# Ledger of designs, part 36: peptides against a protein of PDB entry 6TME

Target 1, 324 residues: chain A of PDB entry 6TME
Amino acid sequence: NRLKRAYIALQAWKKAFYSDPFNTAANWVGPDVCSYKGVFCAPALDDPSVLVVAGIDLNHADIAGYLPPELGLLTDVALFHVNSNRFCGVIPKSLSKLTLMYEFDVSNNRFVGPFPTVALSWPSLKFLDIRYNDFEGKLPPEIFDKDLDAIFLNNNRFESTIPETIGKSTASVVTFAHNKFSGCIPKTIGQMKNLNEIVFIGNNLSGCLPNEIGSLNNVTVFDASSNGFVGSLPSTLSGLANVEQMDFSYNKFTGFVTDNICKLPKLSNFTFSYNFFNGEAQSCVPGSSQEKQFDDTSNCLQNRPNQKSAKECLPVVSRPVDCS
Target 2, 324 residues: chain A of PDB entry 6TME as posed
Amino acid sequence: NRLKRAYIALQAWKKAFYSDPFNTAANWVGPDVCSYKGVFCAPALDDPSVLVVAGIDLNHADIFGYLPPELGLLTDVALFHVNSNRFCGVIPKSLSKLTLMYEFDVSNNRFVGPFPTVALSWPSLKFLDIRYNDFEGKLPPEIFDKDLDAIFLNNNRFESTIPETIGKSTASVVTFAHNKFSGCIPKTIGQMKNLNEIVFIGNNLSGCLPNEIGSLNNVTVFDASSNGFVGSLPSTLSGLANVEQMDFSYNKFTGFVTDNICKLPKLSNFTFSYNFFNGEAQSCVPGSSQEKQFDDTSNCLQNRPNQKSAKECLPVVSRPVDCS

## One batch from the design tools (peptide; aimed at target 1 V173 D223)

Design b2_p17_4_s2 (made by RFdiffusion4, then SolubleMPNN; from b2_p17_4, 8 letters changed)
Fold by OpenDDE base, seed 3:
Structure b2_p17_4_s2 (fold): chain B 324 residues (1-324), chain A 17 residues (1-17)
Amino acid sequence: as target 1 above (324 residues)
Amino acid sequence: SLQLPELKYKPVPGLTF
C-alpha cells in the first residue's frame, strides 16, 4: 500500500516536470519506485518488514516543474533534497502529511509565495533550507520555536522584522542574508545558546546593535554587513570569545573601534569598512597583526588611507546616535 | 545499497545556478 501511494506521487511528479535535462526521471517507470533514480527506500519505522520511500535526492538535476499535491502521499519521507533545480510555484500544503520530515532542502529553485508554513507542521524537522528562492512576506515567529539545527533563509524576498522568538532558536546556523528584513535585531538574540554562525548580510536592518550579541559565546561567524545599523559597536562584543569572522561593513556605525573587539582571541577577519567610525585602536589597524586581517577602508579615521572626506564624515560623526 | 541522503551544507554565501 505505501509503495503504491509513492508510485502515484512520483508519477504525478514526473508529469509535473516541464524539463528534465539529465533524464533523471527516465527510469521512473513501473511500480518498483525503490529503483527510481533519486528515490531511496528504507524499512518503515513502524514495520521493519515493509519498505517505504524514506528519502528523495534530486539535488542538481536542473529539473523544471512544480511540486504537485500528490507528493503528500509520500508519508514516509524523512529526507527531501531537491536543491539546484528549477521547480516553481508553491510548496504544497499536502506535505503536512510527511510527519517524519527531518531534512527539507528546496534551496536554489524558483519557489514563490509566503514562507512555506507546512514546514512548521513537521514535528521532527531538524534542517530547513529554503535559500535562493523567491519566498516573500513575513517570517513566521514559530520557525524559531522549532528544534532546528540549521535555518537557511538567505536570498529570498522576506520582509518585515526579525521575530523576537529568535532567542528561542536552538540552531547552530541561521542565515537571513539577502532579503528585505527591516527593523532592529531583537535583544533576545543573546539567548541563542547553540548559535555558531549568523548572517544578516544585505538587508534593510537598522538601529543599534543589541548589547546581548556579546552573550553569543559560541559564535564563530557574525556578519551584519550591508545594512543600515547605526551607533557604536557594543562594548559587550568583547564577550565573543570564539568569533573568527566578523563583518560590520557597509553600515552607518560611528564611534571608536576598541582594543577589546580587535583583540578577540579567535578573531581571524574583522571587516568594519564603509562606515563612519572616527577612531580605532592600534590593534584594529590593518597590518598590525599577522594572524588577524582587518579592513578599516572608507571610514572617518584620521591618518588612515582610503577614508571618507571630511564633508561626508562631518554630518554623521557630529551627530552620533546614542544607543544607551 | 539503499543509502539515504545525508545533510548537505553549502557555505554561505552560496551560489545560484
Scores: peptide ipSAE 0.033, ipTM 0.735, DockQ to the pose 0.055
OpenDDE base, seeds 1, 2, 4, 5: peptide ipSAE 0.038, 0.030, 0.034, 0.026; ipTM 0.737, 0.716, 0.700, 0.684; seeds 1, 4 fail the geometry check

Design b2_p17_4_s3 (made by RFdiffusion4, then SolubleMPNN; from b2_p17_4, 8 letters changed)
Fold by OpenDDE base, seed 5:
Structure b2_p17_4_s3 (fold): chain B 324 residues (1-324), chain A 17 residues (1-17)
Amino acid sequence: as target 1 above (324 residues)
Amino acid sequence: SLKLPELKYKPVPGLTF
């Protein structure tokens, strides 16, 4: 019965292919779905004597098509990897029946529509990769209430603010890069106790950086580049004991870049170029360390190369945003 | 520019890719 349902689903999916340039589904013939290329079977969790379709791996198949609703018949699938294809349309709501979903990777496709809220229905989901698609609209706050290890949202069309629920996330890696997110980074960010890597690159984020960023003791990568952030860097950034890579470039930051930031014990790369900083500590100067790389280009620094003109700096530096 | 993080898949019991 379970493999018969899988057969129906997989045959419906094969019919939904517009192009299969590598003939990946060429052997998708007959009832033996466990022999299908990219289909993986395992003993069922509820009955080890029953063989079920437990995983799909069609990564890098360049398949054009869509996901038909019949994929909801794959009720035993825990791993769904279909990255680097040309699948289009929406993620079917029928996938809510895949209650064992553990890793969901639909990255690097042509999916459209709102955030696939069906992903929120999966109780055991640990990895969500929807990056490099055309998903749009609001990020649902409930995504951060899930016990996810990784959340990849980058290179989409997501809009609105980052949910305050971000502080509830147990994820070690979160990417927001190359979307249309706006507003401030929530103060709750400091509650992300397992966070190692977070990237905000290339959004419409604004306001002051929250002081609570300094509570991210496990963060190794923090990139907030290419946004509209203002004010000074929080003094609490001296608490980032494990940060290795930090980027604040291409913002509207002002003030002084302190020794306490540039002397962070594991800091390898710190880019703060293309801002309006009017001073830096000697430890922040490019070439001041053999172990650390700095970029101070295009700020309002005195006696440094490649800085903005006084005419460009004066109107911004003379009106610093108070973040207190 | 910083490199974006990459997903590292975890094995599920009975399934290995």
Scores: peptide ipSAE 0.029, ipTM 0.682, DockQ to the pose 0.601
OpenDDE base, seeds 1, 2, 3, 4: peptide ipSAE 0.027, 0.020, 0.022, 0.025; ipTM 0.695, 0.681, 0.672, 0.712

Design b2_p17_4_s4 (made by RFdiffusion4, then SolubleMPNN; from b2_p17_4, 9 letters changed)
Fold by OpenDDE base, seed 3:
Structure b2_p17_4_s4 (fold): chain B 324 residues (1-324), chain A 17 residues (1-17)
Amino acid sequence: as target 1 above (324 residues)
Amino acid sequence: SLVLPELKLKPVPGLVF
């Protein structure tokens, strides 16, 4: 009986709770698992006459505990949402048995260890949210071979380079923010055909921006702020026909900010502050447009307020990085 | 500020919640 297996799993999970401040699992008693708070049943896909546990929603329950291996008995679960809890430890490998997994949200918890590679075993996974945890180490290249709609990795401890497989991603939203990623953005980024939003904020990324960013025709948000990027902005950024929010602040960019970038047709906000730009087009000047907001603060611009000193600028501006 | 939509439980095809 599928519900009997679910009962074993859910009782093992209840036993793994150290704290349940809202008494969320108070009604997790007896064999009727479909009555459990945060447990959702549906007809099985293979037999509509059989009721199965199809979803878990424990969002915002502030539960402290861990995920026991018995959760692998929840073989009919397609939706697993447990964000905003205090779950700790690792994601159990036994979850590989959840072959119907469609949405997996473990965000805003205390999970540790390497990337949960069990997520790669789910053939139908569309949504992966592991943000606001303590996951560490390398990002597996295979994550971008998955047909995901969204990939949330921000606010973790991920290290190393962004995999070149990023170009294979079908995701509309990808967040790398607030990790320890290093190296260059892969040139394959331009192949992300469905990308709407990408965020690199607050990493150790470096090198030149790849020209292939200009191929991201559907991107509405591009944030590369708080990194170590160098060189000039690619002229191909003029191809970002749908970009609304663009942030390059807190980098080491040099050169001239062109009209072709600042006149992008849907651009609403362009922040390029805290760099070493030595010139900007008139269309890039803050206050030049009523429809567009610009920030040019703390660059090497002449005749602009709040710029870096000549002493700070000269060592960098005199040694421009050639990105050709 | 990326207003990351709170992705609530999306209906899975064939599963009605």
Scores: peptide ipSAE 0.024, ipTM 0.689, DockQ to the pose 0.596
OpenDDE base, seeds 1, 2, 4, 5: peptide ipSAE 0.023, 0.022, 0.022, 0.023; ipTM 0.676, 0.680, 0.691, 0.691

Design b2_p17_5 (made by RFdiffusion4)
Pose (drawn by RFdiffusion4):
Structure b2_p17_5 (pose): chain A 324 residues (1-324), chain P 17 residues (1-17)
Amino acid sequence: as target 2 above (324 residues)
Amino acid sequence: SAVETRVETTADELKAS
């Protein structure tokens, strides 16, 4: 009996609810699971006459609990939204039985430990949001082999390198912000198809920017701020024909900012503050344009306000890194 | 921030689609 399996799964889950501030599971009684709050039923994909539990949405319920293995019984679920709860522990391996999983959002919870690799087992997965948890350790490179449209990893404790496989991703948005990733951005980044937004804010990345970034001609947001990048901006960045937001602030970049970048057509907000740039094109000057917003604070630029001292600048400015 | 707004808007649009 199909809905009985859903009943057992949801009752096993309620048992694990230690605190439910909004009494969200108050009506989770009896066998009519489709009437349970946050449970969403629909016709079976292969038979419109059969009723199935197809979605779970408890966004913002602030429930403290954990996900028991019995949730593996919800075999028809394709949507799982639990943003802003207090669900703790790990994602049960039994969730690999949810073969229709399409969108999985466990953002802003209390999950911990290694990357939830059960997500790799879902053949229809398109949206994966694990941001704002305590996941840590290495990132499974094979995650970029799945045909994910969106990958949100920001605000975890992930470490080590960006996988070389990133160029295989078909994702339109990927976030790595606020982890402890280290090393270089892979040269394969230029092979990412469909990429519109990529956010690296606040990691421990270094090395020079790969010239292959310039191949991302559909990117509208490229934010590499608060890392440790060195070298000059690659001249290939003129290929970012669609970039609207570009932020390289808080790095160790040196050299010139040219109009090859500052005159990009759709570029509206270009922040390159807190680097070691010793020259900039006139068109790159903040306050100079009514359409474009620039920020050059704390660089090594003559005749500009709030720059680094000459004392701090000369050692770095006179020793540029050979990107080789 | 502007980047955050963009990320959230994209996430919402993908969820709605």

Design b2_p17_5_s1 (made by RFdiffusion4, then SolubleMPNN; from b2_p17_5, 12 letters changed)
Fold by OpenDDE base, seed 2:
Structure b2_p17_5_s1 (fold): chain B 324 residues (1-324), chain A 17 residues (1-17)
Amino acid sequence: as target 1 above (324 residues)
Amino acid sequence: SLIDERLEQSYKNLYNS
């Protein structure tokens, strides 16, 4: 009975394929769905003697099509991996019936519409990858209430501000890169206790960096490049004891890059190029360390190569933003 | 847990594909 429902769902999906270049669904014939390419069965949780469809893996199949509502009949699926295809449309609300969903990867497709809120209905979801799509609109604050290990949102069309609830996230990796997020980074960011990597690259974020960033003791990668941040770097950044990769390039930062930041114990790469910094400690100078790489290009530094002209610097440096 | 066991089996199936 459960496999019969799966058969209905999978046949509906096959009919929703516009193109299957590798003939992935060629063997999707007959009632034996467990033999279908990319379909994986396992014993049911409620009855181990019953075989059910537990996973889908169609990664890299280059399939064009859409996700039909009949996929909601795959109620036993815990793993759904369909990245690197050409699926379009929206994520069906009927997927709310997949209450065992654990990993949901629809990255690198052509999905559109608002954030797929159906993902918020899955109580056991641990991994959410929706990057490289065309999702748009506001990010639901509730996403950070989920007990997710990783949240991949990069390369979409999300806009508005980053929710204050970000501090509730238990994720180790969060990517916001290449969206249209605006406003300030919430001060609650410092409460992300399990955070290892966070990427803000290529948004419209602005304002001063919150001091609370310095509370991210476990962060190894912090990239805030290509935004509109202003003011000085927070002195509390000296608290980033485990940061290895740090990038503040292509912003509007001013002030002095301090020794306490450049001497962070695990710092490997620190890029602060293309800003309006008017001074740096000797420890921040490129070439000053064999173990660390720095880039101070295109700032307002004296006696350094490849800096901005006085004409470019003076209007900005003479009117520093007060972040206090 | 039963969930873990199920997931483990699913992962094994995926790995063997």
Scores: peptide ipSAE 0.017, ipTM 0.554, DockQ to the pose 0.043
OpenDDE base, seeds 1, 3, 4, 5: peptide ipSAE 0.009, 0.015, 0.014, 0.014; ipTM 0.517, 0.566, 0.580, 0.545

Design b2_p17_5_s2 (made by RFdiffusion4, then SolubleMPNN; from b2_p17_5, 12 letters changed)
Fold by OpenDDE base, seed 4:
Structure b2_p17_5_s2 (fold): chain B 324 residues (1-324), chain A 17 residues (1-17)
Amino acid sequence: as target 1 above (324 residues)
Amino acid sequence: SLIDKRLEESKKKLLES
């Protein structure tokens, strides 16, 4: 039966533990898997008279080990939350059998290898958190074909470009931060109709910001800091009617920071420090508003403190990148 | 945390199904 399969899976997993400092699996004994700490049972969706393992929650257990292939026997699991452990290795492909997977959180572990493509096999997946691991390689474009509410990819070793399919994403939150993504932000970004928060911090992204960013009407957080972006800020950023937090710091932007950006109606924090901006509107000046916080440090602004030297500015400012 | 919140919500949904 299903619970028997679950027992096999869970015992295999227990065996795969190298360290269980909080003795989380101490009670993982016997056939009554529903009593196991961190194991949650519920009536099966296809047969309410049958009790199945529907969820795993081992968050913050600091367990060292790996995910054995026998976990594929947990076919009724919809919630798999094992963040903040020390699990290593790869995500087993056998998890493809977990067709009810709804939320998958393996964040803050020691997983390695390419993007866990098994996640793409789950038709009902809504939440994917693989941040704070050592996943590497390119991001499969198919990830954005999934009807995900949130995609957390930050603090990994992902490389290559951000797929053009990003525009298909229905996610409200997407994090790319602290990876090795390169290339331009796809113009299709403007098609992310449900986007509230997107973070690109600390990658190798470059080129001009696409004008289509201005189409992100629902975005509240937009952070593109610590990249290699060039050119002027798109004038279309005036369309970010709901943006509250915006960060373009530590890039190679040039040009003028306009009123249209700094006067965005819900803007609370706008950081554009450590660029090569050669002008800013009065509304962008730090201290100009009690309601907004600005940081214009280390640009090429005249009559502002803590700016770059003329020697540093001139070579860049005199050769502005044309993003048109 | 957001994760915890989602987990609880999801658990609730499963239990109510």
Scores: peptide ipSAE 0.027, ipTM 0.682, DockQ to the pose 0.101
OpenDDE base, seeds 1, 2, 3, 5: peptide ipSAE 0.024, 0.019, 0.024, 0.021; ipTM 0.647, 0.592, 0.672, 0.643

Design b2_p17_5_s3 (made by RFdiffusion4, then SolubleMPNN; from b2_p17_5, 11 letters changed)
Fold by OpenDDE base, seed 4:
Structure b2_p17_5_s3 (fold): chain B 324 residues (1-324), chain A 17 residues (1-17)
Amino acid sequence: as target 1 above (324 residues)
Amino acid sequence: SSIEESLEKSKQDLLAS
């Protein structure tokens, strides 16, 4: 009996709660699991006459605890939303049995360990949110082979390089922000055909920006701020026909910021502050447009306010990195 | 984001069924 299995799983989970400040699981008593707060039942896909647990929503419950292996008995769950809790430990491998998993949100918790590779076993997964946790180690390349609509990885402890497989991703939104990713952005990034928003903020990324970024014609948000990028901005960035928000601040970029970038047709905000740019087109000057906002603060620009000293600029500007 | 809104709607539809 599917509901009996669900009862076993949910009772095991209740036992794994250390704190339930809102008494969310107070009514988790008896065999009628479909009446449990945060548990949602629906007709089974294989038999509409059978009621199964199809979803969990414990968002914002502030529950402290862990995910027990018995959760693998929830084999009919397609939606698992437990964000903004205090769940700790690792994601159980037993969740591989949840073959209908469609949306998995464990964001804003205290999960630890490597990337939850069990997420790769779900054939129908469309949404993965593991942000604001303590996941660590390498990002598995296979994550980008999944047909995901969104991938939220930000605010974790991920290390190593971004996999070259990123170009295979069909996701419209990908966040890498506030991790420990290193190395270059892969050239394959230009192959992300559905990409609208990508965020690299606050990593240890370095090297030159790949020219292939200019192929991302559907991108509306591109944020590469707070990294170690070097060289000039690629001239191919003129291809970002739909970019609205662009941020390259807090890097080590050099060279000239061109009209072709600052005159992008949908550009509303372009921040390139805290770099070593030594020139900018008139169209890039803050206040030059009423429709666009620019920030050129703390560069090596002549005749602009709030720039770096010659002492700070000369060592970097005199040794430009050739990205060609 | 627009995709987050879309997914949230999908979630609500499934949970309401």
Scores: peptide ipSAE 0.022, ipTM 0.639, DockQ to the pose 0.129
OpenDDE base, seeds 1, 2, 3, 5: peptide ipSAE 0.020, 0.018, 0.019, 0.020; ipTM 0.659, 0.638, 0.620, 0.634

Design b2_p17_5_s4 (made by RFdiffusion4, then SolubleMPNN; from b2_p17_5, 9 letters changed)
Fold by OpenDDE base, seed 4:
Structure b2_p17_5_s4 (fold): chain B 324 residues (1-324), chain A 17 residues (1-17)
Amino acid sequence: as target 1 above (324 residues)
Amino acid sequence: SAIEESLEKSKEELLAS
């Protein structure tokens, strides 16, 4: 009986709670699991006459605990939303049995260990949110082979390089922000055909920006701030016909910020502060447009306020990195 | 930030679909 298996799983999970400040699991008593707070039943896909546990929503419950292996008995779950809790430990490998998993949100918890590779076993997964945890180590290249609509990885402890497989991603939104990723952005990034928003904020990324970024014609948000990028901005950025928000601040960029970038047709906000740019077009000057906001603070620009000293600029500007 | 708001909105839109 599927509901009996669900009962075993949910009772094991209740036992794994250390704290339930809102008494969310107070009604998790007896065999009627479909009446449990945060448990949603639906007709089974293979037999509409049978009710199964199809979803879990414990968002914002502030529950402290862990995910027990018995959760693998919830084989009919397609929606698993447990964000904004205090769950700790690892994601159980037994969740590989949840073959209908469609949306998996464990964001804003205290999960640890490597990337939860069990997520790669779910054939129908469309949404993955593991942000605001303590996941560590390498990102598996296979994550981008999944037909995901969104990938939220930000605010973790991931390290190493971004996989070259990123170009295979069909996701519209991808976040890498606030990790420990290093190396270059892969040139394959230009192959992300559905990409609307990508965020690299606050990593250890370095090298030149790949020219292939200019192929991301559907991107509305591109943030590469707070990294170690060097060289000039690619001239191919003029291809970002739909970019609205662009941030390159807090890097080591040099060279000239061109009209072709600052005159992008949908650009509303362009931040390139805290770099080593030594020139900008008049169209890039803050206050030059009422429709666009620019920030050129703390560069090596002549005749602009709030710039770096010659002592700070000369060592970097005199040794430009050639990205050609 | 505007980016954070955008990302949250995108998440909400995806969950509503």
Scores: peptide ipSAE 0.022, ipTM 0.497, DockQ to the pose 0.915
OpenDDE base, seeds 1, 2, 3, 5: peptide ipSAE 0.015, 0.016, 0.017, 0.020; ipTM 0.449, 0.573, 0.570, 0.540

Design b2_p17_6 (made by RFdiffusion4)
Pose (drawn by RFdiffusion4):
Structure b2_p17_6 (pose): chain A 324 residues (1-324), chain P 17 residues (1-17)
Amino acid sequence: as target 2 above (324 residues)
Amino acid sequence: LAERIEEAAAETREELL
């Protein structure tokens, strides 16, 4: 009995609810699971006459609990939204039985430990949001082999390198912000198709920017701020024909900022503050344009306000890194 | 899904900045 399996799964889950501030599971009684709050039923994909539990949405319920293995019984679920709860522990391996999983959002919870690799087992997965948890360790490179449209990893404790496989991703949006990733951005980044937004804010990345970034001609947001990048901005960045937001602030970049970048057509907000740039094109000057917003604070630029001292600048400015 | 991705990305930008 199909809905019985859903009943057991949801009752096993309620048992694990230690605190439910909004009494969200108060009506989770009896066998009519489709009437349970946050449970969404629909016709079976292969038979419109059969009723199935197809979605779970408890966004913002602030429930402290954990996900028991019995949730593996919800075999018809394709949507799973639990943003802003207090669900703790790990994602049960039994969730690999949810073969229709399409969008999985466990953002802003209390999950911990290694990357939830059960997500790699779902053949229809398109949206994966694990941001704002305590996931840690290495990132499974094979995650970029899945045909994900969106990958949100920000605000965890992931470490080590960006996988060389990133160029395989078909994602339109990828976030790595606020982890402990280290090393270089892979040269394969130029092979990412469909990419519109990529956020690296606040990691431990270094090395020079790969010239292959210039191949991302559909990117609208490129934010590499608060890392440790060195070298000059690659001249290939003129290929970012669609970039609207570009932020390289808080790095160790040196050299010139040219109009090759500052005059990009759709570029409206270009922040390159807190680097070691010793020259900039006139068109790159903040306050110079009514359409474009620039920020050059704390660089090594003559005749500009709030720059680094000459004492701090000369050692770094006179020893540029050979990107080789 | 596209609208949902855009919304989630916009919220992420607001929270990171």

Design b2_p17_6_s1 (made by RFdiffusion4, then SolubleMPNN; from b2_p17_6, 11 letters changed)
Fold by OpenDDE base, seed 5:
Structure b2_p17_6_s1 (fold): chain B 324 residues (1-324), chain A 17 residues (1-17)
Amino acid sequence: as target 1 above (324 residues)
Amino acid sequence: LKEKIEKKFEEELKRLY
């Protein structure tokens, strides 16, 4: 009996709660699991006459506890949303039995350990949100082989390089922000055919930006701020026909910011402050457009306010990195 | 799902900026 298995799983989970401030699980009593707060039932896909637990929504419950292995008994769950809690520990490998998993949101918790590779076992997964946790180690390359629509990885402890398989991703949204990623952005990034929004904020990424970024025709948000990028901005960025928000601030970029970039047709905000740019086109000057906002603060620009001193600029500007 | 993703991303951008 599927509901019996669900009962066992949910009771084990309730037992694994250390704190339930809102008494969310107060009604988790008895065999009628479909009446449990945050538990949603639906007819089984293989037998519509059978009722199964198809979804969990415990968002914003502030529950402290862990995920016990018995959760693997919830084999019919397609939606698992437990964000904004205080769950700790690791994601149980037993969740591999949840073969219908479609949306997995464990964001804003206290999960630790390596990337939850159990997520890779779900053949139908479309939405993965593990942001604001303490996951660490390497990002498995296989994550981008999956047909995901969104991948939220930001605010964790991931390290190492970004896998080259990123180009295989079909995701429209990918967040890497506030991790410990290092190395270069893979050249394969230009192959992300469905990409709309990507953020690399606050990592330890370095090297030159790949020219292939300019192939991201559908990108509306591109933020690479607060890293260690060097060299000039790729001329191919003129190909970002749909970019609205672009941020390269707090890096070590040099060279000239061209009008081909600043005149991008959909560009609304372009921030390139806190770099070592030594020139900009008139179209890049803050205030030059009523429709676009620019920030050129703290560069090596002449005749502009709030720039770095010659002492700060000369050592970097005189040794430009050749990205060719 | 698309709307959900967009909403979540917008919320995230507000926190990141």
Scores: peptide ipSAE 0.327, ipTM 0.900, DockQ to the pose 0.839
OpenDDE base, seeds 1, 2, 3, 4: peptide ipSAE 0.021, 0.250, 0.032, 0.022; ipTM 0.548, 0.868, 0.709, 0.617

